# Designs tried in a protein design run: peptides against a protein of PDB entry 5A53. Part 162

Target 1, 230 residues: chain A of PDB entry 5A53
Amino acid sequence: LVENVKQALFIPGQSCNKNLHDIMVDLSALKKPDMKRFNRKNDIHPFEDMSPLEFFSEKNDCSLMVLMTSSKKRKNNMTFIRTFGYKIYDMIELMVADNFKLLSDFKKLTFTVGLKPMFTFQGAAFDTHPVYKQIKSLFLDFFRGESTDLQDVAGLQHVISMTIQGDFQDGEPLPNVLFRVYKLKSYKSDQGGKRLPRIELVEIGPRLDFKIGRIHTPSPDMVTEAHKKP

## One batch from the design tools (peptide; made by RFdiffusion4, then SolubleMPNN)

Design b2_p20_7_s2 (from b2_p20_7, 8 letters changed)
Fold by OpenDDE base, seed 2:
Structure b2_p20_7_s2 (fold): chain B 230 residues (1-230), chain A 20 residues (1-20)
Amino acid sequence: as target 1 above (230 residues)
Amino acid sequence: WELEEAYVEKDLALSKEVLS
């Protein structure tokens, strides 16, 4: 079954600022061509009322949404939303730290649109801790699109690295997730007349450190329905 | 504020190049 590539909708909230706009543009570039953006601010508060997001999901046929908001308490907040059957499945707030880097902060590199990134996850909690499991699931879902068994290795262009920033114990604040994007650069090194293929990772941006905010988890019933293979 | 419809920005530059 070819799973349809999930479409993403980027929504500037009422409190969206220039930094969030720039981050939105750069992050959404990695989701092209499977991305839509709004250009106008929408007054949406997903943890108070989810109905506008469900409306957008249905109207735009997008199962992935990112709401851009900023406040004193939740600065540079990217709320990632997934829907199932145009109903909210889960949500997570990921606040971008001020040390972010845009694509313009890195060397310009050409890339082909629509190539799927490879993911790397650093930190055991990505497999064990519910919140980090959700983050892992979300980003895989967001950028992989179709779960095709055949990753065409020949089409590997980008690597997305996600790292949990340090160790933590139960009851401690959850460490940030470090989001990094690399381009795979292949070149032939001539060492002693033997051209060895060498692969290098070049950071291309954006560089985002995510602070974890509020989370909405799906109901057990929705989990069951979402895992039913169509 | 009225809810808008999604649009696709035709930014060809961001489609082909990772801007520095």
Scores: peptide ipSAE 0.031, ipTM 0.526, DockQ to the pose 0.028; fails the geometry check
Fold by OpenDDE base, seed 4:
Structure b2_p20_7_s2 (fold): chain B 230 residues (1-230), chain A 20 residues (1-20)
Amino acid sequence: as target 1 above (230 residues)
Amino acid sequence: WELEEAYVEKDLALSKEVLS
């Protein structure tokens, strides 16, 4: 079963700034060719009214959306939205810390469009804590293209790493999630006549530290329905 | 207030150079 690759829509909000625009461009490059963008700012407040996002989901046939907004309270805020049947499934605010790096901050490397990234998750909470489980699910859903069994090993060119920044206890503020992208470089090392393939990871960007904001969780009914569709 | 329609950025090349 070729699962239809989920399409993503990137939406600049009314308060979108240059930094968020640049981040949007770089992050969306990883989703090509399964990505659409708006050029104009849209006045959307998803935690107040979700109807515009549902409209965009249906109109553009996109089950993934990212809204770029910035305020004093929520600086560099990327709201990630998933829809099911063009209705809001879940949402999460991920605010990009000021220490971000763009693709232009890294060594220029050739990247083949359309290849699936391998994911790595560092932190036990990605499997146990509801919020981090949602983040893990979201990013896997966002960047996992068509599951083709045979192409996964031969087509591996890059790795997306997500790390929970430190330990936390119940009731404490949730640590940031560190988003990193690496390219696999294969070197032929001639060690003593045995050509051992040496694989190196080279960071290619963008580099994003996500602060977790507001979350919308799906209704139990929507969870049940979403699991029934292959 | 008009809602914008999405556009797809055309990739001219199968291989993109990640800007250094």
Scores: peptide ipSAE 0.030, ipTM 0.504, DockQ to the pose 0.030; fails the geometry check
Fold by OpenDDE base, seed 1:
Structure b2_p20_7_s2 (fold): chain B 230 residues (1-230), chain A 20 residues (1-20)
Amino acid sequence: as target 1 above (230 residues)
Amino acid sequence: WELEEAYVEKDLALSKEVLS
């Protein structure tokens, strides 16, 4: 089965800064080799006009896009965009909190590029709340695509953990989503002559706490069309 | 500002760090 891995395009917005650029580089490294990046800043305001993003989706053959912008109200903002047929399907703003850590902040560990991560989601809202369901869907699409072959388990190298930061009630501000990346290390422990495989999770970065911003949800018609095409 | 057309950046340095 030719895994139709979705391609991602990372776009620095006009207000992109060094921190966002560094975050972009580190996050996009997890998407290699299925990633493109622009070097130039582009003046794109997706919640005002989506046309430039649809243009980029088509011209770059990318169904995933990430726009990097920063303002006083939306600091370190990563707008995640999905397209279907090069038309906007959905969008979500995820603002990176100031406590972020880059790959350089962790012990560098060798890993093979192009291996699919395993995901873990912590928080019931990932399955019940529409916003967190969208986030879960987005990140699964972003890093795994449509097909998880059983062969992915044999090649398991890293885990992406997404945690909702605390419980919340209706009408309360949505808690942040804690994004963490771990590498699996297998150790052969020789305890009493029996080699028991010990698996340890080592954080490798980046470490990102996402504050949820604006959301664009697809029309019911687009949802139906997107589910019809495998 | 003209929108940047299709541009593919190959970050070879980062790729080497991941593979080393």
Scores: peptide ipSAE 0.017, ipTM 0.502, DockQ to the pose 0.027
Fold by OpenDDE base, seed 5:
Formats: C-alpha cells, sequence, structure tokens
Structure b2_p20_7_s2 (fold): chain B 230 residues (1-230), chain A 20 residues (1-20)
C-alpha cells in the first residue's frame, strides 16, 4: 500500500523571531518536497483556539503543522500539530534550547530531496511513556516520506536520532529530547583490494534539544478512526 | 566518488492571503 505522504505546513506565529525562522528553514528542509511555509506571521494560539489550525489544515491539505512562537515562558517554541480529517488529532509544544545549531554550523553536505530518513530512538520511555510515545509517533509520521515496500538501503542518506536526555521517574520533569541529524557518507575506497564500503555518519544539523511543553492528546474516538484508515 | 547530489531548493512559500 503506497501511503500518501503527509504534507507539512510551517507557520510563523506572531512572536516568531529570527532564530525560530532559521530553525524552521533548516528543519523543514528535511521535509522537502512535502512541505509548505507561510511567509507571514499568523496570530495563532492553538491551546486556546484550534479552529485556525484546522482551517489551515484543510485549505493547504496538510495533516502536519508546526507553529513557531516565542515568549519568555515558552522560548523558541515549536508546536507540532497533527490533524485527522482536518481536525486536530494531537499537539505538542517542543521548545528549542538555546544551544541549538543550524545547518550553517556544520560542514555543508549535499543531499537528495525526498529521501526517507532512518530514525533511531534512544530511551525506553519512547515505548512506554505516553508523552514520549507521542513524540516518537509524531516524528515518525512527520518524516516517514513515501512508504515504499522496498526501503532501498541504497537510498538512505539521513539518520535522525532522538534521545531522551537522562532517566526520570514519575512526577519528575520530563527530560529533553535531543534531536540530531546525520548524513550517511559512503566511501568507496578505490584501492584494489576488498572494497569494503566504509559508512560514516556525519552530523549535518540542525541540532535541537527539545524541552517538552503543553500537550493535547487525541480523543479515543479519533485514535480508533485514525488506526482504521490504512 | 562523493555523490554530491545537488540540493534543489523548491521555494514553496505560501501566504495567508493566497489561501484565504
Amino acid sequence: as target 1 above (230 residues)
Amino acid sequence: WELEEAYVEKDLALSKEVLS
């Protein structure tokens, strides 16, 4: 079954700043060609009123949205939104820590647009804790690309690594999620012996440490309906 | 051989006014 690639819409909020814009540009580059960006700032408060996002989802045919906002309380906030049937499915605020790195901070490497990244998740909570399950689901859904039955390993160019920063117990603040992007670099040694292709992972950026903010979880009914559709 | 595949920047910039 060829699953239709989910389209993403990146929305600058009213409080979007240069840093968030740059982060948006760099992160959205990984979603090309299945990405749209608004150039104008939009005054959207998704945890107060979701209707503008549902409107944008429908009008742009995007089931993924990222709202870029920044305040003193929620600095460098990327609100990730998923819709189902153009209705809000879930939302999560992921605030980018100040130690972020842009693509320009790394060695510039070319890559083909549209190749599916491989994901790696580090931390047991990605499989057990509801919030981290949502994050895992979100990012897999966001960057899944075209589901070709043949994940042609030959087409693997990127690895996205997501790591929970440390252990935590119930009642403790949720650790940050460390987002890292690597390019798979294959060296064909032309030296006449056993051409063992050396594969190296080179960090290409962006480098983002996500602090978890507010969450909207899907209704049980929407979960059921979303799983029924292939 | 570094396959430097050329990054094709498609500018898919939209405005609220175009969609509204």
Scores: peptide ipSAE 0.019, ipTM 0.466, DockQ to the pose 0.020; fails the geometry check

Design b2_p20_7_s3 (from b2_p20_7, 8 letters changed)
Fold by OpenDDE base, seed 1:
Structure b2_p20_7_s3 (fold): chain B 230 residues (1-230), chain A 20 residues (1-20)
Amino acid sequence: as target 1 above (230 residues)
Amino acid sequence: WELEEEYTKRLLELSKAVLS
């Protein structure tokens, strides 16, 4: 079974700045080799007109897209888009807080390109709240794809951790999602003749705190169709 | 299976420790 790994397209918007560009480069590195990036800015407003994104999805054969925009109201905004049959399935704005760290801020660690990350989700809302369920689904879809082969565990080199920043009640603003990436380091511990591999997690970046913005949810019909195709 | 479960468990424990 050819793993139908979803391809991602990273698009700098017209308002894309240096910080967003750097974030785009670093985040897209985790999606290699299944990633394309535009070098030119594109004037796209997905919540006003989705047609350009559907066009790009089809022309680039990418079912995942990330639009990088920045404004006073929506600073460092990453709009994550998924398509089904080159039509918009869902969208979510995730604004990167100013405390972000790039890969260059961490110790350079070599990793094999193309290995799928393990995911950890911290916060009950990832399983119960519609918005966080969408975020969970999106990131799993974005970095892991639909196929989980057992061979992925043997090749596990990094972990993506997503944490909801605190508890919230109904009517309160949705807490940020803390995005962290760790590399697994295996140390041979020679303690007591049993070579138990000691595993340590080392943060490798990028470090992103996502503020949740606007959301486009799929139509019930599209949900049904997307679940029918294995 | 046991190795994968133990590995996953250890990863989860480590992730909790890093997030604390």
Scores: peptide ipSAE 0.017, ipTM 0.539, DockQ to the pose 0.081
Fold by OpenDDE base, seed 5:
Structure b2_p20_7_s3 (fold): chain B 230 residues (1-230), chain A 20 residues (1-20)
Amino acid sequence: as target 1 above (230 residues)
Amino acid sequence: WELEEEYTKRLLELSKAVLS
């Protein structure tokens, strides 16, 4: 079965700034070759009118979209959108904190394009809390795609780590999600007969702390339809 | 930073387990 890899479309909004553009470039590099980027800014307000995004989803055959906007209230905002049948499935605003690091801030490491990352999620809420469950699902869909067979281990190159920043109680503001990317490095220790492969994780970027904004959750009917295996 | 180091260590352990 040829894995139907979900295509991503990155859309600069009207308020997209240089920082967001740079973040977009770096984050989208992890989605290569299965990504498109618009070069022109588009005036889209997804929480007011979703129709333009549905149009772009269909026109570009992309079930994943990221809208880049920035305002005083929602600085460095990446709105992640998923579609099903070119209709909006869910949306979430993830605002990048000012402490972000770009790929250029890390040691340049060569990587093979198109290899699937391993994921790690830190925080119980990723399995229990609706918003964090959505985030987990979103990022798995975005970068891993559909579950492929064990052959993915041979292609393991990098790890995406997502961590909930601290504990929280019901009714408290949702903690940020710390997004980190690591490359696996294998070192052959030539010292003394035991070839113990040393595996090290090296952060490669980008480093993003996501503040959670507005969300759109799918209807129960859409959930049922989206989980129907073809 | 300490939390990130601990998570990195855990990730390393996980990666070793997956690659073993």
Scores: peptide ipSAE 0.023, ipTM 0.583, DockQ to the pose 0.082
Fold by OpenDDE base, seed 2:
Structure b2_p20_7_s3 (fold): chain B 230 residues (1-230), chain A 20 residues (1-20)
Amino acid sequence: as target 1 above (230 residues)
Amino acid sequence: WELEEEYTKRLLELSKAVLS
């Protein structure tokens, strides 16, 4: 069974800065080998014209894209885009807060490229609120894909954690999403009869706090089409 | 299979504990 792993394309926008470039490098490292990166800046404004992104999706055979831009209004902005049939399915702006940490800020641990992470989601809104449901769906698609082979569980090396930062009421600004990555360390306890593996979590980075920006949601027709398993 | 499920369950419990 050829796992139809979704390929990701990372695109520096015209306003991409050093911080965003570094974040792009680190986040894309978690998507290896199923990622491409552009080295040149591209003047793309996805909420004004989506056509360039659809073109790149088709030409690079990537159903996932991340556009890196920064402005006074939208500082350190990562626009996550999904396509279906090389047409825009959905988009979301996630702005990285200034307190971010890169992989270089953590102890370097060896990891195997291509192993799928486990996910943990903290916050009831990930299952009930449309925006957080989209975020959950996006990150699952981005890093895990739709098909999980059981062999991936045996090779599990890291966990991606996403937490909604606090409670919120209707009409209030949406809390940030805290993105954390942990490596799993299993120790065989030699203690007596029940060899219960001791598991430790070690943060490996990157550490990103996402402020939610603009969102594009798919049409009901596109939702129906995307859920039609071929 | 049972060991993998238990391992996954423990990982999830640990992840919740680290985030609490």
Scores: peptide ipSAE 0.017, ipTM 0.532, DockQ to the pose 0.086
Fold by OpenDDE base, seed 3:
Structure b2_p20_7_s3 (fold): chain B 230 residues (1-230), chain A 20 residues (1-20)
Amino acid sequence: as target 1 above (230 residues)
Amino acid sequence: WELEEEYTKRLLELSKAVLS
């Protein structure tokens, strides 16, 4: 079965700056070859009018979009959008903290394009809290896509790690999500005639700490329709 | 730093378990 891999469109907003552009380039590299980037800034305000995003979704045949904007209130903001039938399904603002690291900040490692990443989620809220459940769902959709075939574990080279930064109680501000990317490095170790493969994780970037912003959730009707499609 | 190191350690352990 040909995996229907979701295509992503990265859109610089009017307030997109150099830092956001660099983050966009590095994050989108993990989505190659299933990624498009606009070179021009677009004046889009998704929480005011979603119509331009629906238009871009249809025109570019992309069910995933990321809008790059920055303001005083929402610095380094990545708005992640999913569409269903070219209509907005959900949206979430994830603001990148200033302590981010780019791919250039790490040792360059060769990787095979198109291999699916392994995911790890740290924090019980990823399974229980609606916002973190949406984040988990989003990133799985974004980087893994729909897999009908058993994942060949032998072909896994990347690990995407998402961690909730600390514990929180109801009514408290939602902790940041720490986004990390690792490459699996295997070593042949001969210890006492038993070859135990030694596996190490090497961080490859980008390193992003996400502050959670505004959220748009799908209507119950859209949820039902989205689950009916195989 | 300590928290990230602990998480990295746990990740390494999990990755070893999945790849074993």
Scores: peptide ipSAE 0.024, ipTM 0.597, DockQ to the pose 0.048

Design b2_p20_7_s4 (from b2_p20_7, 7 letters changed)
Fold by OpenDDE base, seed 2:
Structure b2_p20_7_s4 (fold): chain B 230 residues (1-230), chain A 20 residues (1-20)
Amino acid sequence: as target 1 above (230 residues)
Amino acid sequence: YALEEELEKKDLALSEQVLS
């Protein structure tokens, strides 16, 4: 079953500013061609009322949404939303730290639009801790391109690396998740007349450090329905 | 493991770097 590529909708909230807009543009560029962006601000508060997001999901046929908001308490906040049957499945707030870098901060490299990135996850909590498991699931779901059964390693252009920033114990604040994008660059090393293929990782941006905020977890019934293969 | 360790090191180092 070739699962249809999930479409993403990027929504500027009422409190969206220039920085968030720029972050939105850069992050959404990684989701091309399977993305839409709203140009107008929308007054949406997903943890108070989810109904506007369900409406947008259905109207735009998008099962992935990102709401861009900013406040004193939740600066540079990206709320990631997934829907199932146009109903809210889960939500997570990821606040971008002030040390972010945009694509314009990096040397422009040629890339093919629409190639599926390879993901790497660093930190045991991505497999054991419920919040980090949700983050891992979300990003894999968000950036999964065309499900070609052939993970054509030959078509691998870039790697998205996600690292948990340090160890933590129960009851401690959850460490940030570091988001990095690297291009695989092939070099011919001329070492003593033998051309050895060398691969280097070159950061291409954006660079984002995500602070974890509020989470909405799906109901057990929705989990069961979402895992039913048609 | 080697690739993941390298990426972890790179990711962490870049959080401390101010791109001039």
Scores: peptide ipSAE 0.410, ipTM 0.854, DockQ to the pose 0.039
Fold by OpenDDE base, seed 4:
Structure b2_p20_7_s4 (fold): chain B 230 residues (1-230), chain A 20 residues (1-20)
Amino acid sequence: as target 1 above (230 residues)
Amino acid sequence: YALEEELEKKDLALSEQVLS
């Protein structure tokens, strides 16, 4: 089975700034080699007109897109878009809080490009709440691509942790999602001549706290089509 | 088709800006 790894396109919006650019570079590095980036700003407003994104999806053969925009209302906004058949499937705005950390803020560690990360999700809402279900689905889709049962444990290098920041009730604002990236580091502990393997998680970045913004959900028809195994 | 062609004319240069 040829893993149809979904390709991602990162798009600077017209209001993209240096911080967003840096975030884009760092986040997209985790998607290598299955990533493209635009270097010029694009005047795209996905919640007003989706046509440009569908065009880019088709022309670049990317089923994943991330639009980088910033405004007073939606600061450091990463709009994650998925397409199906080059048509918009879903969209979600995830605004990066100001406390973000870039890869340069962490100790540089060597890693192999292209290894699939393991995901951990903290918060029951990832399995019960529609918005967090979408986020979970999105990030799994974004970084893992097609679920191959061959989680080659031997290839486990990165862990992406996503945590819902606190409890919430119905009608309350949705808590942020804390995005963290770790590298597995193996140490040989010399305890009494028996070298026990010790595994440690080392944060490598980026560190992003996502505030949830606007959401576009797929039509029931598109859901049915997307779930149809060919 | 018409919309796609119009988008192609407007955004062709943008779609080619992929960083290698």
Scores: peptide ipSAE 0.029, ipTM 0.674, DockQ to the pose 0.018
Fold by OpenDDE base, seed 1:
Structure b2_p20_7_s4 (fold): chain B 230 residues (1-230), chain A 20 residues (1-20)
Amino acid sequence: as target 1 above (230 residues)
Amino acid sequence: YALEEELEKKDLALSEQVLS
């Protein structure tokens, strides 16, 4: 079964700044080789008109898109878009908090390009709350694609951890989602004569705290079509 | 379960840390 890996397109918006550009570069590096980046800014407002994104999806054969914009209301905003049949399936704004760290802020660790990360999700809302369910689905689609093959633990190099920052009740603002990338470092501990494999998690970046913004949910018809395996 | 709890604690702690 040829794994149909979803391709991602990163688009600088008109308001894209240096920080967003750097974040884009670092996040897109995790999607290599299945990633394209535009070098030019594009004036796109996805919640006003989705047609330019549908055009880019089709033209570039990318079912995943990330639009980089920044404003006073939506600083460091990454709009994640998924398409189905080159039509908008869903969208979500994830604003990067100012406490972000780039790959350059961490010690350079060699990693093999193209190895799929393991994902971990912390917070019950990832399974119960519609917004966090969408986020979970999005990131799994973004980095793993449709492959259900059991990841060989022996080939696991890194973990992407996503944690909901605290508890919340109905009517309260949705907590941020903490995005962390760790390299797995295996070492043999000689404690007590039995060599037990010990795994150490070393942060490699980027470090992103996502504030949730606007959301576009798919129509019931598109949900049904997207779940229809051809 | 133990790994997720450790990751949660680590993730939260890193949001509070300013890398000098």
Scores: peptide ipSAE 0.407, ipTM 0.852, DockQ to the pose 0.040
Fold by OpenDDE base, seed 3:
Structure b2_p20_7_s4 (fold): chain B 230 residues (1-230), chain A 20 residues (1-20)
Amino acid sequence: as target 1 above (230 residues)
Amino acid sequence: YALEEELEKKDLALSEQVLS
């Protein structure tokens, strides 16, 4: 079953600023061609009323949405939304820290368009903690292209790394999630007459540190329906 | 595991570095 590639819609909220716009452009570039962006600001408050997002999901045939907002309490906030049957499945607020870097901050590297990035997740909580499990699921779902059975390892050019920033205990604030994009650079080193292939990881951007905000989790019934393979 | 450890160290280090 070739799962249809999920389409993403990027929505500037009423409080969207230049920094958020630039972040939106760079992150959405990783989702091309399966991405749409609105040019106009929309007054949407998803944790108060989800109906506008469900409307946009249906009208644009997008099961992935990202709302860009900023306030004193939630600066540089990216709300990631998934829908199932054009109804809200889950939501999570990820606030970008001020130390972010854009693609323009890195040396432009040529890459072959169409190669799927490999994901790596660092931190045991990605497999055990419900919030980090949701983040892992979200990003895999967001950037997974057509599942070609051929993981052509030979075609791996990019790695997206997601790291939990440090250890935490129960009752402590959840550490940030570090988002990094690397290009794999292969070079042959001649050491002692043996050519050993060496791989270097070169950061290509964007660089984002995500602070975790509010979360909406799906109902048990919706989880069951979403996992039913037709 | 070696790749993940390297990536973790690199990711953490980059959060502290301001690209000049």
Scores: peptide ipSAE 0.408, ipTM 0.853, DockQ to the pose 0.040

